# Peptides against a protein of PDB entry 4ASU, part 43

Target 1, 270 residues: chain A of PDB entry 4ASU
Amino acid sequence: ATLKDITRRLKSIKNIQKITKSMKMVAAAKYARAERELKPARVYGVGSLALYEKADIKTPEDKKKHLIIGVSSDRGLCGAIHSSVAKQMKSEAANLAAAGKEVKIIGVGDKIRSILHRTHSDQFLVTFKEVGRRPPTFGDASVIALELLNSGYEFDEGSIIFNRFRSVISYKTEEKPIFSLDTISSAESMSIYDDIDADVLRNYQEYSLANIIYYSLKESTTSEQSARMTAMDNASKNASEMIDKLTLTFNRTRQAVITKELIEIISGAA
Target 2, 83 residues: chain B of PDB entry 4ASU
Amino acid sequence: FTFASPTQVFFNSANVRQVDVPTQTGAFGILAAHVPTLQVLRPGLVVVHAEDGTTSKYFVSSGSVTVNADSSVQLLAEEAVTL

## One batch from the design tools (peptide; made by RFdiffusion4, then SolubleMPNN)

Design b1_p11_1_s2 (from b1_p11_1, 6 letters changed)
Fold by OpenDDE base, seed 1:
Structure b1_p11_1_s2 (fold): chain B 270 residues (1-270), chain C 83 residues (1-83), chain A 11 residues (1-11)
Amino acid sequence: as target 1 above (270 residues)
Amino acid sequence: as target 2 above (83 residues)
Amino acid sequence: PISLTEPRPFP
């Protein structure tokens, strides 16, 4: 490679490093905010799931309609965040299909759609975009819940799949159950709850759905920002190493050029 | 007893004496060892009576309250403010 | 795809 070629490559990599460093800082700021906002959201979301856990709501095996909600975002450069969710969605869909269940999918974030469109296009009820630019709000979750309710798909059981935040360096893809009103109403374990009005239970179920979606969005966002920060840090380090290697190559090449020129001068070779 | 909104936690697994909640069917008090129940909230006042005798008041917009068989209570409000 | 930020048509 000529000195010019090496210099051009060095400039390119240095520019990439600047971009990745900048993105790291942006991700770090978003992560810090997301983590703060996740604290109450987790209490809230876990609280919403408490009924389903404590009541041990079970779906009869003869029920066939299953909904999978995958939660991620529109934005890349965050490592395995999207692929992890998609992988678990695929696995769950395959297992359910093998069990003779009808599977429908909701994708939250354009990345889920992008990954699964080719293989699962016919199973999508709805997809959502414009996810991840701003922190998710309860309003966003309510929109998603409303669209599900208005879809007319009468699922028996569902699963919401998202990345749960563990630490700045760790997340885990998890699944939480979603139950239809009919499933909740028919659950034997619900008999211990005194004369719950059907309208009350419907309202509760709808509200709970929005709560769980909101919780999943907050977990997903925090996980994503932490993963992006890590990815950008790794990219910046890789760029730094490449710059060092190319700088050494440049110096060696420069020395060789100078030596050649000196020899040409001394030899009288024009 | 857990009382939270999407953005704020007021109580997290706390022991309280009584919680008065505004439900669509009417306001009622949740005492210790209350029977399992599930209600939806209407806009109104939540009053939390702590074991030490202190009383805290909150205004909530909408939400739910659940009393489970294990006597755990989840009060979830879409919006809540301290009064 | 439904946008979360774009105004939704009134139901």
Scores: peptide ipSAE 0.247, ipTM 0.937, DockQ to the pose 0.340
Fold by OpenDDE base, seed 4:
Structure b1_p11_1_s2 (fold): chain B 270 residues (1-270), chain C 83 residues (1-83), chain A 11 residues (1-11)
Amino acid sequence: as target 1 above (270 residues)
Amino acid sequence: as target 2 above (83 residues)
Amino acid sequence: PISLTEPRPFP
């Protein structure tokens, strides 16, 4: 490589490092906010899931329609955040199909659509974009919930797949159940909750769905920002190492050029 | 007893004496060993009676309330404010 | 794809 080539590469990598450092700081700020907002959201979401756990709602095996909601965002440069969700969605879809279930998919975030479109295009009910620029709100979750409910797809059971935040350095892709109104209404374990008006139950289920989606969005966002911060830190470190290597190469190459020029002068071959 | 909105937690697995909730079908009081039920909140007042005799009032917009067989209660409001 | 930030058309 010529000195010019090395210099050009150095400049390019230094610019990348500047960008990655900036992105790290932005991600850190968003992470700090997301983590703060996750605390109440987790209580809220876990509270909503409590019914399903306590009632031990089971879907009969004869029920065949399954919905998968994958939760991520539109934004890249966050490590394995999107691929992890997509991988689990694929695995779940394959397992359900092997079990003779009909599978439909909702993608929250354009990355899910982008990853799965080629292989699962026919299974998508709807996808959502403009996820990840701003913190998710309960309104956003409500929109997603309403679109699902209004889709006309009469699923029996569903799975919401998202990255649960563990720590600044750890997330786990997890699945939580979602159930249709009919499944809840017909569940034997729900018999202890007698005297529930059908309209009340319908409304309750709408809230539950929105609550769970909201929770998943908050977990996903926190995980994503943390992962992005880590990814940008790693990118910055890698850039630094490359800069050091190229700088050494530059210095050696420069010395070689100087030596060659001196030899040419001394030899009179110029 | 858990009482939260998407953005704020008021009670987290707390022991309380009674919670009065406004539902679409009417207000009811949740006491110890209340029968399991699911209800939807209407805009109105939530009153929490603590074991120490203190009473706290909240305004809620909408949401849900769950009373489980194990006496756990989840009051989940879309919006809630202390009064 | 549905945008979460853009107003949805009334059904």
Scores: peptide ipSAE 0.250, ipTM 0.936, DockQ to the pose 0.327
Fold by OpenDDE base, seed 2:
Structure b1_p11_1_s2 (fold): chain B 270 residues (1-270), chain C 83 residues (1-83), chain A 11 residues (1-11)
Amino acid sequence: as target 1 above (270 residues)
Amino acid sequence: as target 2 above (83 residues)
Amino acid sequence: PISLTEPRPFP
């Protein structure tokens, strides 16, 4: 490579490093906010899931309609955040299909749609975009919940798949159950809740759905920002290493050029 | 007893003596070993009676309350403020 | 796809 080529490449990588460092700082700020907002959201969401765990709600085997909600965002450059959710969705859909279940999919975030459109286009009920530019709100979760409830798809059981935040360096793709009103009302384990008005139970389930979606959005956002911060840090380190290598190559090439020029002068003076 | 909104936690797995909640079917008090129930909140006052005799008041909007067989309670309000 | 930020039409 000529000195000009190396210089051009160095300039390009230095610019990339500046961009990745800037993106790291932006991701760090968003992560710090997301983590603060996740603390109450986790208590709230886990509280909503407590009924299903304690009552051991089960869907009868004869029930065939299953909904999968995949939670992600529109934004890239965050490692395996989107692909992990999509992979879990595919695995769950395949397992359910093998069990003779009908599967419909809701995609939260354009990345889910983008990844699954070719293979699962006929299974999509609805997709949501404009996810990840701002922190998710309970209003956003309510919109998603209402859209599902108004879709006319009468599922028996569902799965919400999202990345649960563990730490700055770790997230886990997890699945939580979603149950229909009919499944909850017919569950034998719910018999201890006997004097519940049907309208009350319906409203309760609407809140439960919105609560779980909100929780999943907050977990997903925190995981995403943390993963993006890590990805940008790694990119910046990789760029730094490449700059060091290219700088050494530049110095060696420069010395070789000087040596060649000296030889040419000596040979021409003879 | 857990009491939270999407943005704030007031109680997390706390032991309390009594919680008074405003529901769509009427206000009721949740005591120790209350029968399992599910209710939806109406706008109104929540009163938490702690074991030490302290009473705390909150205004809540909509939401849900769950009383489980294990005496655990989840009060989940869309919006809540301390009074 | 449905936008979460765009105002929904009044039902």
Scores: peptide ipSAE 0.256, ipTM 0.936, DockQ to the pose 0.340
Fold by OpenDDE base, seed 5:
Structure b1_p11_1_s2 (fold): chain B 270 residues (1-270), chain C 83 residues (1-83), chain A 11 residues (1-11)
Amino acid sequence: as target 1 above (270 residues)
Amino acid sequence: as target 2 above (83 residues)
Amino acid sequence: PISLTEPRPFP
């Protein structure tokens, strides 16, 4: 490689390093906020899921309609965040199909749509975009919940798949159950609950769905920002190492050029 | 007893004496060993009576309340403020 | 795809 080529590569990598460092700082700020906002959101969301755990709500095996909600975002450069969710969605969809279930999919975040469009386009009910630019709000979750409920798809059971935040360096793709109004109302374990008006139960289910979606969005966001921060840190370190290597190569090549020029002068070939 | 909004936690797995909640069907008090029920909140006052005798008041906009067979309660408000 | 940030008309 010529000195010019090495210089050009150095300049390019230095620019990439500047970008990745900047993105790391932005991700770090977003992560810090997301982690703070996740604390109450987790209590809120886990509280909403408590009914399903305590009541041990089960869907009868003869029921065939299953909904999968995949929760992610629109933005890349965050490691395996999107692919992890998509992989689990694919696995779940395949398992359910093999069991003779009808599967429909909701994608939260454009990345889910992008990954699954070719293989699962016919299974999508709806997809949501403009996820991840700002922190998710309860309003966002309510929009998603409302769209699902208004879709006309009468699922029996569903699952919401998202990345649960563990630590700044760890997340886990998890699945939580979603139950239809009919499934909840017909569950044997719900018989211990006092006479619940159908309208009350419907409204309750709407809140429950919004609550769970909100929780999943907050977990996903925190996981994503931490993963992005890590990815950008790794990219910055890799760029630094490459800069060091190329700098050494540049210096060596420069000395070789000088030596060659001196030899040409001394030999009279100048 | 858990009482939270999407953005704030007021009680997390706490033991309380009584919680008064405003529901669409009316206000009721949740005591120990209350029958399991599901209710939807209306805008109104939540009153939490702690075991130490302290009483806290909150205004909630909407949400849900769950009373389970194990006497656990989840009060989940869309918006809530301390009064 | 549905946008979550697009202004919705007041009901």
Scores: peptide ipSAE 0.261, ipTM 0.939, DockQ to the pose 0.380

Design b1_p11_1_s3 (from b1_p11_1, 4 letters changed)
Fold by OpenDDE base, seed 1:
Structure b1_p11_1_s3 (fold): chain B 270 residues (1-270), chain C 83 residues (1-83), chain A 11 residues (1-11)
Amino acid sequence: as target 1 above (270 residues)
Amino acid sequence: as target 2 above (83 residues)
Amino acid sequence: SISLSVPRPFP
């Protein structure tokens, strides 16, 4: 490689490093906000799931329609965030299909669509885009919930799959259950909740759905920003190492060029 | 007793004496050992009576309240403000 | 695909 080639490559890598450092800082700022906003959202979301856990809602095995909601975003450069969710979705879909269930999929975030479109295109009910530019709001979750409810797909049970935030260096792909109104109303364990009006239960189920989706979005966002920050840090470090190596190569090459020029001068081949 | 909105937590697994909630079917008080129930909130006042005798008032929008068999209560409001 | 750019209130 010529000195010019090395110099050009150095310049390119230095520019990449600047970009990755900048992206790291942006991700860090977004992470800090997301983590703060996740605290109440987690309490809220876990609270919404409490009924289903406490009532031990079970879906009869003869029920065949299963919905999978995968939660991610539109934006890349965040490590395995999207692939982890997609992998879990694929696994769940395969297991359900093997059990003779009908599986439909909702993708939150364009990355889920992009990963699964080739293999699962026929199973998608709807996909949502423009996820991840702004912090998710309850309004966003409500839109997703309403679209599901208005889709006409009469699922018996479902799963929402998302990355749960653990720490700045750790997330875990989790699954939480979603139940249809019919499943909730028919659950034997719900008999303990006496005199629940059907309209009340419907409203509750719809609200709960939005709550769970909101919770999943907040967990996902926090996990994503953390992962992006880490990914950008790693990229910046890798760029730094490459710069160091190329700088050494440049220096060696420069010395060789100088030596060659000196020999040419001394030999009179000039 | 847990009372939260999407953006704020007011109570997290707290012990309270009584919670008065505005529901679509009417306002009612949740006492200790209340029978399991599920209700939807209407816009109105939530009053939390703490064990120490302190009373806190909140205005809530739509939401839900659940009383479980284990006496746990989840009050979830779309919006809530301290009064 | 549905855009989430315009949030709708929960009913």
Scores: peptide ipSAE 0.221, ipTM 0.940, DockQ to the pose 0.785
Fold by OpenDDE base, seed 5:
Structure b1_p11_1_s3 (fold): chain B 270 residues (1-270), chain C 83 residues (1-83), chain A 11 residues (1-11)
Amino acid sequence: as target 1 above (270 residues)
Amino acid sequence: as target 2 above (83 residues)
Amino acid sequence: SISLSVPRPFP
């Protein structure tokens, strides 16, 4: 490689390093906020799921309609955040199909659609976009919940798949159940609950759905920002190492050029 | 007893004596060993009576309340403020 | 507020 080529490459990598460092700082700030906001959101979300765990709500096996909600975002450069969710969605969809279930998919975040569009386009009910630019709000979750409920798809049972935050260096893709109003109303385990008005139960379910979606968004966001921070840090380190290597190469090449020029002068070939 | 909004936790798996909640069907007092029920909150006052005799008041906008068979309670408000 | 845009069904 010529000195010019090496210099050009050095400049390019240095620019990339600047970008990745900047992105790391932005991700770090967003992560810190997300982690803080996740604390109450987790209590809130886990609280909403408590009914389903305690009541042991079961969907009859003869019910065939299953909904999968994948939760991620629109933004890349966050490692395996999107692919992990998509992978689990695919696995779940395949398992359900093998069991003779009808599967429909909702994607929260454009990246899920991007990954699954070719193979699962016919199964998508709706994709929500503009996810990840700002921290998710309960209002956002409510919009998603309402759209789902108004979609006209009468699912019996569903699964929401998202990345649960563990630590700065760890997340886990998890699945939580979603039940239709009919499933909840017909569940034998719900008989212990006092006579619940149908309208009350409907409203309750709407909140429950919004709550779990909100929770999943908060977990996903925290996981994503952490993963992005790590990815950008790794990219910055890799760039640094490459800069060091290229700098050494540059110095060696420069010396070689000088030596060649000196030899040409001494030999009279110039 | 768990009482939270999306942005704030007021009680997390705490033991309380009584919780008064504003529901769409009316005000409801949750005591120990209350029968399992599901309710939806209306805008109003939540009053938490702690075991030590302290009383805390909150205003909630909307949400849900769950009383489980194991006497656990989840009060989940969309918005809540301490009064 | 960035509203979650649901893609409108193609007419």
Scores: peptide ipSAE 0.132, ipTM 0.933, DockQ to the pose 0.133
Fold by OpenDDE base, seed 4:
Structure b1_p11_1_s3 (fold): chain B 270 residues (1-270), chain C 83 residues (1-83), chain A 11 residues (1-11)
Amino acid sequence: as target 1 above (270 residues)
Amino acid sequence: as target 2 above (83 residues)
Amino acid sequence: SISLSVPRPFP
């Protein structure tokens, strides 16, 4: 490689390093906010899921329609955040199909669509985009919930798949159940709940769905920002190492050029 | 007893004496060992009676309330403010 | 594909 080539590469990598460092700082700021906002969201979301855990709602095996909601975002450069969700979605879809169930998919975030479009295009009901630029709001969750409820797809059981935040260095892809109104209303375990008006139950389920989606979005966002921060840090470190390596190569190459020039001068071959 | 909005937690697994909630069908009080039920909140006043005799008031916009068989209660409001 | 930035239709 010529000195010019090395210099060009050095410049390029230095620019990348600047970008990754900047992105790290942005991700760090977003992470800090996301973590703060996750605290109440987790209490809220876990509270909403409490019914399903306590009621032990079981879907009969004869019910065949299953919905998978994958939650991520539109934005890359966050490690395995999107691929982990997509992988679990694929696994779940395959398992359900093997069990003879009909599977439909909702993707929250364009990355889910991008990853799964080729293999699962026919299973997608809807995809949501413009996710990840701003913190998710309850309004966003409500839109997703409403779209699902109005989709006309009468699922019996569903799964929402998202990355749960553990720490700045750890997330886990998890699945939480989503139940249709019919499934809840027909569940034997619900008999202990006093005479619930059908309209009340419907409204309750709408809130429940929105709550769970909101929770998943908050978990996903926090996980994503932390992962992006880590990814950008790693990228910056890798760039630094490459810069060091190329700098050494540059110095060696420069010395060789100088030596060659000196030899040419001494030999009079000019 | 858990009482939260998407952005704020008021009570997290707390023991309370009574919670008065505004529902679409009317206001009702949740006491110890209340029968399991699911309700939807209407805009209105939530009153939490603590075991120490203190009373806290909140305004909620909408949401849900769950009373479980294990006496756990989840009050989840879309918006809530302390009064 | 649905954009989440679109304001909710007024009921």
Scores: peptide ipSAE 0.212, ipTM 0.935, DockQ to the pose 0.443
Fold by OpenDDE base, seed 2:
Structure b1_p11_1_s3 (fold): chain B 270 residues (1-270), chain C 83 residues (1-83), chain A 11 residues (1-11)
Amino acid sequence: as target 1 above (270 residues)
Amino acid sequence: as target 2 above (83 residues)
Amino acid sequence: SISLSVPRPFP
């Protein structure tokens, strides 16, 4: 490579490093906010899931309709955030199909649609876009819940798949259950909850659905911003190492050019 | 006893003496070892009676309350404010 | 695809 080629490459990598460093700072700010907002959201969401854990609600084997909700966003450059969710969705869908279940899918975030549409287009009920530019709100979760309820798809049970935040360097793709009103009302373990009005139970379940979706969005957002911050940090470090290597190569090449010119002068071949 | 909104936590796995909640079917007082139940909240006042005798009041917009067999209680409000 | 816009459906 000529000195000009190396210089051009150095300039390009330095520009990339500036961009990745800037993106890291933006991601860090968004992460800090997301983590702060996740603290109450986690207590709230875990509280909503407590019934299902305590009652150990089971869906009868004769019930065949299963809903999968995958939660991510529209935005890239965040490592394996989207692919992890999509991978687990595919695995779950395959397992359910093997068990003779009918599977329908809701995708939250355009990336889910982009990854799964080709292979699972016939299973999609609805997809949501414009996810990830702003922090998710309970209103957003309510819109998703309402759309599901208005879809007319009468699922028996479901799975919501999202990335749970562990730490700034770790997330885990997890699954939480969603149950239909019919499934929860007919569950044997619910018999201890006596004198529950049918309208009360319906309202309770609709609210619970929104709660679980909200929780999943908050976990997903925090995980995504953290992963993006880490990815941009790694990219910046890699760029720095490459700059150092290219700088050494530049210096060596420059010396070689000078040496060659001196030899040409001495030999009279100039 | 857990009491939270999407944006704020008031109680997290706390021990309380009594919680009064406004439900669509009426006002309920939840004591220790209350029978399992599910209710939906109406706009109104929540009153938490702590074991030390202190009383805290909150206004809630809507939400749910769950009393489990293990005496755990989850009070989830869409919006809640301290009074 | 549905865009997330803010309506709160729950009373």
Scores: peptide ipSAE 0.233, ipTM 0.943, DockQ to the pose 0.640

